# Designs tried in a protein design run: peptides against a protein of PDB entry 6FRK. Part 10

Target 1, 411 residues: chain A of PDB entry 6FRK
Amino acid sequence: NEEVLNAMLKEVCTALLEADVNIKLVKQLRENVKSAIDLEEMASGLNKRKMIQHAVFKELVKLVDPGVKAWTPTKGKQNVIMFVGLQGSGKTTTCSKLAYYYQRKGWKTCLICADTFRAGAFDQLKQNATKARIPFYGSYTEMDPVIIASEGVEKFKNENFEIIIVDTSGRHKQEDSLFEEMLQVANAIQPDNIVYVMDASIGQACEAQAKAFKDKVDVASVIVTKLDGHAKGGGALSAVAATKSPIIFIGTGEHIDDFEPFKTQPFISKLLGMGDIEGLIDKVNELKLDDNEALIEKLKHGQFTLRDMYEQFQNIMKMGPFSQILGMIPGFGTDFMSKGNEQESMARLKKLMTIMDSMNDQELDSTDGAKVFSKQPGRIQRVARGSGVSTRDVQELLTQYTKFAQMVKKM

## One batch from the design tools (peptide; aimed at target 1 M407)

Design b1_p10_3_s1 (made by RFdiffusion4, then SolubleMPNN; from b1_p10_3, 5 letters changed)
Fold by OpenDDE base, seed 1:
Structure b1_p10_3_s1 (fold): chain B 411 residues (1-411), chain A 10 residues (1-10)
Amino acid sequence: as target 1 above (411 residues)
Amino acid sequence: LLEILKFLGE
């Protein structure tokens, strides 16, 4: 029994190392799991794999919890949020994502570019902010980040902004000059929260990087970026361990909406390859599918139309990156969808929707859309011509619709 | 929805 336990723990430790979990944390986890498992309970016919998985899950949850309550902005107050992190960490993109997140929640949000070191930093921030309709401040002429940050914070305080996000300079390496600049900016603007942005793709380097920032700057929150496929997220545990600060958000892709509040349970489930059924349910519930009583009632009666299929395609497009949604389904590994396959799947979905845009209401709202087309083959030719596709492409769509409609009838 | 997602992932 102990040999079987040690073998299974070795496999779990290997998988955690392959997920970029720090070697020291993996060793500590192994000892904690080994001490928490009752060998007698493992002998009593309980699924040994499930017990070990539960023990590992429980100890990983503890490693992601710093025991410190996350800072949250106060409504009706001026909240200054300073961002710190290396160049290429996704810091500037994350500032825009966080600003957009709060703006969508009804907060009066703005962005300040205090990055004077990187050429085009202000143009990049301005481009992102303008696309999202977020107010911004910066300078093309001022080279002191302290002056820009101070003037920008003062301006937006006077305009009664609730969320004031300050993007700072990054460097390619940890340099004393960077930390001095960060301290000068922090002292001048007196931020309510300092957010460290970490790239999850740097793997085992996450600990040393996070520690270097925490030793110099009073980091209170962490945001982990690039959780879109290759980074399994193990570096997040290293960031929490080194900073003793909670992860507040994760960046899941390149789009401005590829940003979500950090949830411990879903994150650990995904890290272990268990999928994220809870997060999938939450994403489905965010679509307010339950508010479509008419759709639910049709589904209960085994009715499914081409319009209902089109609406589900629109819902899938609203759920964000397809690779992330698939990665939440148990048995679909994160590796199943390369970035190339996501664009192809989205292009395929858009093509199907374009075919359906050439259908009429009688075709879309029929409880047997495939039979409507089979009875009058001239409809297929009309839709094909209207959408610029082959008659075969329309027949393939109708074949897929028929499969889905048959599944709904069996539900 | 899950079946559509599976179909798009194939």
Scores: peptide ipSAE 0.094, ipTM 0.791, DockQ to the pose 0.100
OpenDDE base, seeds 2, 3, 4, 5: peptide ipSAE 0.075, 0.051, 0.078, 0.047; ipTM 0.768, 0.747, 0.781, 0.751

Design b1_p10_3_s2 (made by RFdiffusion4, then SolubleMPNN; from b1_p10_3, 6 letters changed)
Fold by OpenDDE base, seed 1:
Structure b1_p10_3_s2 (fold): chain B 411 residues (1-411), chain A 10 residues (1-10)
Amino acid sequence: as target 1 above (411 residues)
Amino acid sequence: LPEILKLLGE
């Protein structure tokens, strides 16, 4: 039993290291999991794999929890949120995403560009803010970030803004001059929250970077970016451990909507390759696809047609980068996130839709579409000819439909 | 939707 435990823990530890989890945290997790597993309960014939998985999940949840309540803005107050982080961390993009998030929630939100170091920083922020219809402030002539930040905060306070986001200068490296500038800005504007933005794609460097920021600046919140890429998100654990600050949001892509409140359970589930079914459901519901209520109601009644499947494929195609959606599904590993697989998956969806475009209304609207085709095999040949595919391709579609329709009937 | 996507990955 101990040998089996050690072997399974070795596999888990390897997978966590491959997920950019810091080696010290992986060692600690291994020890904590070993101490949490009662070997006597393992003897009782319980699925050893499930017990280990549950223990690992529980210990990862603890590693993401700093034991500190996340700061939240107060409605009807002026909340100043200062962003800090390295250049290329996605800080400026994340400022716009956070501003847009609060704006969509009905908050009076604005953006300040206090990045005087990077050429075109203000133009980039202005472009993002203008696209999202978010009020912005910055200067092309003022070189002191303290002056810009102070003037911008004062302006937006006087205009009764509720969310005032300040984007600061980054550097490519941790430099004392950067931290001094951040401290001067923080002292001048007295932010209600300091948000450290971390790029998850830097992997094992997340700990050292997060520590360097926390040692110099009073980081109170963390946002992790680039979780749509090759980064498996293990760097987030390092950020929490180093900053002792909660992750409040995650960036999951390049689009302004590729931003969500941090949820511990879905994040750990995804990190373990269990997928994020809840996040997928939430993302589907956020699309406000008018027909979703009618579809959900049909699904609740155990009704599912080929037309309902077609409409869902259209919805999937509207959800944006298919790789992100697939990365939320259990068993779609990181290999499915490769750019090649996204195009192939979209091509597969389009092929299935093209097959259904050759079906008639009787076939599409039947609650037992597979039985309609099984009773009259000539329909398969008609659809195959109409869509330019093999009869096998039509049969594969009908098999997929049947599997899904059977699941819906069991719900 | 999750189930449909799962079926597409099989």
Scores: peptide ipSAE 0.012, ipTM 0.435, DockQ to the pose 0.117
OpenDDE base, seeds 2, 3, 4, 5: peptide ipSAE 0.012, 0.000, 0.007, 0.000; ipTM 0.440, 0.342, 0.403, 0.336; seeds 4, 5 fail the geometry check

Design b1_p10_3_s3 (made by RFdiffusion4, then SolubleMPNN; from b1_p10_3, 6 letters changed; failed a check: a repeat of another design)
Amino acid sequence: ILEILKLLGE

Design b1_p10_3_s4 (made by RFdiffusion4, then SolubleMPNN; from b1_p10_3, 5 letters changed)
Fold by OpenDDE base, seed 3:
Structure b1_p10_3_s4 (fold): chain B 411 residues (1-411), chain A 10 residues (1-10)
Amino acid sequence: as target 1 above (411 residues)
Amino acid sequence: VFEILKLLSE
């Protein structure tokens, strides 16, 4: 029993190390899990594998929870949020994402570009802000980030903005000059919250980077970026451990809406490859897919038409990047969802929809669409000609539809 | 939706 436990813990430790979890945290987790199981095994004849999984999950949840309540903006007040982080962390993009998030919630939000180090930083921020209709401030001529930040904060305070986001300069490496500049900006603007933006893809460097920022500036919140890629998110644990600050949001892609409030349970579930069913349900509910109730009712009756499938494909396309959705489904490994496969998957859905656009109402609304086509093969040829595809492509669509309709009948 | 997404990914 102890040998089996030690073997399973070794596998878990290996998987956590491969997920970029810091070796010290993995060691501590192993000791905590072992201690927790040794106490619980004395009490219950439960499946040891489930107990280990639960103990691992519980200890990972504790590692992501710093025990500090996340800062939240106060409505009707002027909330200054300063962003700090390395160049390439996604800091500037994350400023725009956060601004857009609050704007969509009815907050009077603005952006300040205090990045004087990176050529074109202000132009990039201006482009993103303009596209999102977010008010912005910056300078093409002022080189002192303290002056820009101070003037911008004062301007937007006078204009009664509620959310004032300040983007600062990054560097490629930890440099004392960067930290002094950040401290000078922070002292000048007196931010209500300092947000450290961390790239999850930097792996084992996450601890050292997060610590270096926390040792120099009063980081109160963390945002983790690039969780759409191969980054398993283990670096997020290192950031929380080093900063002792909560993760408030995660960046899940390049789009301005690829940004979500951090949820501990879904994040740990995803880190362990268990999927995020809760986050998928929440995302489906946020999309206000008005017709979901009518569809759910049809599905309960075992009825599924080609039109119902078409509407579901439209809904999937509205959900955004297909890779994010599939990555929330248990058993879909992140490896199947390279950025290339997402575009291909969306192109495939769009092709299927284009085929269905060439179908008539009788074909679309039939409770057995495949049987309608099988009885009159000339329909396949008509649809193929109308959509500019092969008869094989139409047959493949009908085969997929039949598989779906059979699954719906089993629900 | 989940079952549909699973079948589309296969």
Scores: peptide ipSAE 0.018, ipTM 0.534, DockQ to the pose 0.128
OpenDDE base, seeds 1, 2, 4, 5: peptide ipSAE 0.016, 0.010, 0.007, 0.000; ipTM 0.541, 0.522, 0.426, 0.348; seed 5 fails the geometry check

Design b1_p10_4 (made by RFdiffusion4)
Pose (drawn by RFdiffusion4):
Structure b1_p10_4 (pose): chain A 374 residues (1-38, 47-273, 303-411), chain P 10 residues (1-10)
Amino acid sequence: NEEVLNAMLKEVCTALLEADVNIKLVKQLRENVKSAIDNKRKMIQHAVFKELVKLVDPGVKAWTPTKGKQNVIMFVGLQGSGKTTTCSKLAYYYQRKGWKTCLICADTFRAGAFDQLKQNATKARIPFYGSYTEMDPVIIASEGVEKFKNENFEIIIVDTSGRHKQEDSLFEEMLQVANAIQPDNIVYVMDASIGQACEAQAKAFKDKVDVASVIVTKLDGHAKGGGALSAVAATKSPIIFIGTGEHIDDFEPFKTQPFISKLLGQFTLRDMYEQFQNIMKMGPFSQILGMIPGFGTDFMSKGNEQESMARLKKLMTIMDSMNDQELDSTDGAKVFSKQPGRIQRVARGSGVSTRDVQELLTQYTKFAQMVKKM
Amino acid sequence: ETLEQLMKRL
């Protein structure tokens, strides 16, 4: 049985290693689901599913904008990850939700960058800012957020150039652009086909600049996006959106369950009964209930107080014979009144007859009356 | 009767 756990466990470790999941997290997840584990494919895959939900959970809720206030969002990520594409996908998303959204092109390096964001904004009917001539992104971002602030826009999305960590020049310039405009949220956009180099770059982005949200693009293809587990752990940020194509409407919020599945592949007879059950539990205590001075009108009249401390076990064989629908019903007496067929199966395996209940049903009706009167 | 006497005691 120890060999059935390991053959089926190394087959999921290969399923995650093929899904570009970091080898560090696969080796760690393997011994986490091995230590926490101490119709067969369900008792195993359920344990694997709960261990994955433990990893995709960063414990941090997403940053959401406030209507009636200026929200500046700054995009960061590697070269070619889809920042300019996801910039228009997000401005279009909120603009359709009713936000005064605008775009700013703070890329002064990439050829045809302002022309790219201009044509994406021209098409989606979204205001845009940028420059062909201005070579300083700190100047384009500052003079753009200033313009759209004096025009009272609620979502101001600043696009930046692609950068990698080994370029300290572009990492300083990213930090200065973030210090000039002071964004309310910084989004780390990552390609879904990224391999093992993801945790190092995503971590260096978190160190130089405060990353609070992560977007995974190019998920409409074969890439399952296992590199996102290493960006969530590195940036400490949740995934808010995913990209699912080249168009502006190929964009939707991140849901954890489908991503993990792809990455993996009035008084009743019942109340009359419980009140009795507590009066029998407090039943050997009936002599305490006759103690009150001037209240002892009677005690154990006609000896019937002894069988009121004996009927509740026989009535329990009826509850033992009941399932969770009859037991958890608001009216435990209405489930059997409509279907007196349930009065015969309660009588069979519990040894009580269907006759005994007629005297109980009269005793029930009188008890149900005095509680609604209570 | 017996149930009523019991309820008066509670």

Design b1_p10_4_s1 (made by RFdiffusion4, then SolubleMPNN; from b1_p10_4, 5 letters changed)
Fold by OpenDDE base, seed 2:
Structure b1_p10_4_s1 (fold): chain B 411 residues (1-411), chain A 10 residues (1-10)
Amino acid sequence: as target 1 above (411 residues)
Amino acid sequence: DSLEELLKLL
């Protein structure tokens, strides 16, 4: 039993290391999982794999939880949020994303560019802010980030802004001068929250970078960026461990709306290749598809028709970038996130819908649509001819539908 | 869990 446990833990540890989880955290996880698993329960013939997976999941959830409640802005107050992070971490883009997030939630939000080090930092922030209709402050002439940050914060406080986001200089390396500058800015503006922005793609370097920032400035929140790439997000665990600060948001793309509140469970599920089902449910629910309640009610009753599947395909096509949805579905690897696969996946969905457009109401509204077709094979040939597809394509659709309908019946 | 499995088949 211990050999089997150690073998399975070795596979999980390998997968976590390949997911950019820090080796020390993986070792600690292994020890914690080994301590959390009752070897006597493992002897009882219970599914050892499920027990280990559950224990791993539970311990990963604990690694993402710093035991500190995330700071949240107070409505009707002036909340100063200072951003810190390396150049290329997506910090400046993330400032705009966070500002836009709060603006969309009805907060009076503004941006301050206190990045005097990077040429064109203010122009970039101004472009992003203008596009999002977010008020901004910065200077083309002032070189002291403390002055810019102080003046900008004072200005927006006087104008009764609720969310005041300060972007600071990022550098390519951990330089003492960067940390001194950040500390001077922090001391001058007295931020309510300091947000460390981390690039997930830096892999094993995440811990050392996050620690270096935390050791110099009072980081209270983490935002992880570039989770749309090949980065499996394991570096986020390292950032939480090093900063002892919660992840508050994640960046999931290049667009200003590719930004979401961090959820522990979905993130760990995705990290383990279990998919982000809660995020998919939330996206499905955030789509005010008036029909979504009716669907959820049908699903609760174990009813699923070809029409219900058609409506879901319509909904999925309305959800935006299909790549983001696929990346939330377990077993769709990173290869499905390629732009080529998004168009192909949408074309596949459209093909399936075109097949269903050739079905009649009796076929679409049957709670056992596959049985309707199996009893009368001439229906398959009719639908195939009507949609311009092979009888095989119709059978593949019916096979998919049958798998779905069987799962809905198990719900 | 079950809606989760459903979404795994899409």
Scores: peptide ipSAE 0.008, ipTM 0.485, DockQ to the pose 0.199
OpenDDE base, seeds 1, 3, 4, 5: peptide ipSAE 0.007, 0.007, 0.005, 0.000; ipTM 0.467, 0.454, 0.393, 0.378

Design b1_p10_4_s2 (made by RFdiffusion4, then SolubleMPNN; from b1_p10_4, 6 letters changed)
Fold by OpenDDE base, seed 2:
Structure b1_p10_4_s2 (fold): chain B 411 residues (1-411), chain A 10 residues (1-10)
Amino acid sequence: as target 1 above (411 residues)
Amino acid sequence: DSLEELLNKL
């Protein structure tokens, strides 16, 4: 029993390390999961695999929750938000994304470029801000970021802006001069929130970087960027642990709208390769596709058929940016995105739809479609022959469907 | 491999 537990925990620990979760957090999680299971095994003869999965999920949720309520701007007040982070973290892009997010929500939002270190920082911010129609401030001549930040904050306070975002200089390394400059800016402008922007792609370095920022400036919020890449997001756990600050948003691409509020449960589900059904539902709702209300209602009732999956694939095909949406579907994230361009992802989706086109109404409309196939394996062979695919391809589809349907039943 | 080194530290 202990050997089986240790073997399963080793697999989970391996997957978490491969997801860029810091080794110390993985050790702590392993200990916490063992302790939780030892307590639960004393109480129930339940399936050990389900208990381990539940314990792992629960402990990951705790690692993402710093126990601190996220700062939120107050409507009709002047809210100063200072951004800090390394150069190349996506900080400047994230300032524009956050400004655009609040502007779209009807907040009077502006941007200040207090990055005097990077040549063309102000031009880049100005270009991004102008494209988004966001008011901006900066200087081509002033070299003191404290002066620029102070003047810009004062200007926009006097103009009754509600969201005043200050972008600071980054460095390529943790440099004392950077932290001193950030502290001087923070002291001058007295921000209501300090946001640390972290690149998820830096892997195991996330902890040390996040800690270095928190030890020097009062980081109160985290934004994780580049979650559209090969980064599985495990570095986000390290950032929360080091900063003791909540993740408030995530960056999911290069576009100004590739930005979403952080949700703990969907993020952990995605990290575990379980997918993000809530984010999928939210994205489906945002697109106001007329046929989606019936699907969303079925999903809310824990009903999910192969037909519902087919309809969802049709909707995804209409929506465009396949990369984001496929990464939200359980079992599609890692294997579908890591190996192909958007066209290959579309071709894979079309292949799955072609497999489902060879299914009958009894198979498509069953709330337990996988069980229909498991009871009568001849159906798999029929569908495989009808769609010109292997029996393995049909089994893989049914495995993906089963993962999705199990998550929908937990909603 | 960085992963094997990490696994050996677990």
Scores: peptide ipSAE 0.044, ipTM 0.752, DockQ to the pose 0.010
OpenDDE base, seeds 1, 3, 4, 5: peptide ipSAE 0.008, 0.038, 0.031, 0.034; ipTM 0.477, 0.726, 0.649, 0.751

Design b1_p10_4_s3 (made by RFdiffusion4, then SolubleMPNN; from b1_p10_4, 5 letters changed)
Fold by OpenDDE base, seed 5:
Structure b1_p10_4_s3 (fold): chain B 411 residues (1-411), chain A 10 residues (1-10)
Amino acid sequence: as target 1 above (411 residues)
Amino acid sequence: DSLEELLKKL
């Protein structure tokens, strides 16, 4: 039993390291999981894999929770939010996304560009802000970010702005001068919140970088960017551990709408390659679709049919920003979060649904639809002809279904 | 560090 546990923990540790989880956190998690697993309960013939997976999931949830409540802006107050992070982290884009998020929620929001180091930083912010109809401040001539930040904050306070976002210079190298400048900006404007923006793709460097920012300024929030890429987001755990600050939002693409409030369960599920089945179930439940209870029961029993997948695609098409929902579907997140716009993703789902419209009830209602097609390859050719697609397109659908159905069986 | 080097440190 201990050898089986150690082998399974080695697989989990490997997957976490491949997800860019810091080696120290993986070691700590391995110890915590070993201490949380009752070996006697594992001996009783319970699904050892589910127990380990649940223990790992529970410990990852604890690693994402810093035990500190996220800062929230106060209505009718001037809330100053300072952004800090590396150059290329998506900091400037994330400032615009956060400003747009609050503006859509009915907050009087503005942007300040205090990035004097990067040529064209102000033009980039101005372009993003103008597209989103967000008021902005910056200078083409002032080189002191303290002056720009102070003047911009004062201006927008006097104009009764509720959300005042300050973008700062991103670091490219260990220039100590840029950290002193960042501290001087923080001291001058006295922000209500300091947000560290982290790129999910920086891997094992996340801890040292997040710590370097926290050691200089009082980081109180984390935003993780580029979760639309191949990055599984394991570096986010390192940022939380180093900053002792909650993840408040995630960036899931290049569009201004590719920005959502952080959800722990979805994020950990995706990190483990489990997909966001719980978050999908929660969103499905929020829609109060009567057919959802039957689906949730089937999912709880590890049953998933091509019909259940079709109904999920219909529900997804009824749900708003499609990019967010696709990222929640196991196996679809990696294959559909390719650089396609929301329309291309929706066209791809419509194509998959059209393929399923050419399936019969025996194929749709089978708990192993892929096996029905594998046993009788003539079914693939029939469906391909019926839907006007290639046999390859039908095989790709069946491969996606198989990935999803295997995940549901592991729940 | 390579994945293999990280695994050896575990």
Scores: peptide ipSAE 0.071, ipTM 0.803, DockQ to the pose 0.010
OpenDDE base, seeds 1, 2, 3, 4: peptide ipSAE 0.041, 0.040, 0.012, 0.020; ipTM 0.785, 0.783, 0.502, 0.657

Design b1_p10_4_s4 (made by RFdiffusion4, then SolubleMPNN; from b1_p10_4, 5 letters changed)
Fold by OpenDDE base, seed 1:
Structure b1_p10_4_s4 (fold): chain B 411 residues (1-411), chain A 10 residues (1-10)
Amino acid sequence: as target 1 above (411 residues)
Amino acid sequence: DSLENLLKKL
């Protein structure tokens, strides 16, 4: 049992390292998981796999929690939010995403460009702000970021803005001149929150970068960007560990709407390739698909059928850009998208729907569809023949359904 | 992804 545990933990550790989790955190997680697993409970015939997965999940949740309450803006107050982070981290784009998020929530929001170092910084911010109809401030002639930040903050305070976002210079590397400029800006504007923006795609460099910022400026919040495509999100744990600051939002793409409040459970579930059912439900709700209320209520009650999965696939097919939505479905993560274009992903969904079209109502409407098929293996062969697929393809579908249904039962 | 493949093998 201990050898099997050690082998499974070795595989988990390898996978976490490949997910850009820092080696020190992976080592600590391994020891914490070992200490949390009762070997006697593992002997009692409990699914050893589920126990290890649950222990790993719990320890990852602890690694993302800095033990510090996230700063939140106060309604009816002037909240100054200063953004810091390297050039190319997505900082400027994230300023616009955060401004748009608060604007959609009915906050009076504005943007200030205090990046005098990067040519075209103000034009980029102005373009993003104008597209989102967000008020903005900056200068083409003033070269002191302290003056621009101070004037912009004063202007928007006088105009009774509730959310005042200040974008700063990022530079290409950690430089003493960058940190001095950040300190001068922070001292002048007295921000209520300093947000460090981190690019998740830099992998193992996340720790060193996050530490360099925290050692020089009073980072109080983290936003992780580029959690779309190739970034596995493990760098987020490194940022929390180094900054001792909570992740408040994540950037999940290039669009202004590709921005969400950080949720620990969905994030760790996605990091573990378990999918993000909550994010899928939220995304389905945002699309106001009238037919989804009944499905959402079933999901909230921990009920999930093969028919409910079929309806979800129909909804996904209506939602357009597949990449983000598929990454939220258990078993349709990075493997589903990394091997194919959007048309291939669509064809795979259509294939799964065609398999389900060959199921009967007893199979589709069962609250444990996988158990219906496991009790009568002849059903798999019938469905496979009816849909023109292999028995393996039907088993793969039932495995995906089982993963999803197990997550829904835990909600 | 290796983690997803791991969770498939687990």
Scores: peptide ipSAE 0.015, ipTM 0.623, DockQ to the pose 0.021
OpenDDE base, seeds 2, 3, 4, 5: peptide ipSAE 0.008, 0.010, 0.015, 0.013; ipTM 0.420, 0.536, 0.590, 0.565; seed 5 fails the geometry check

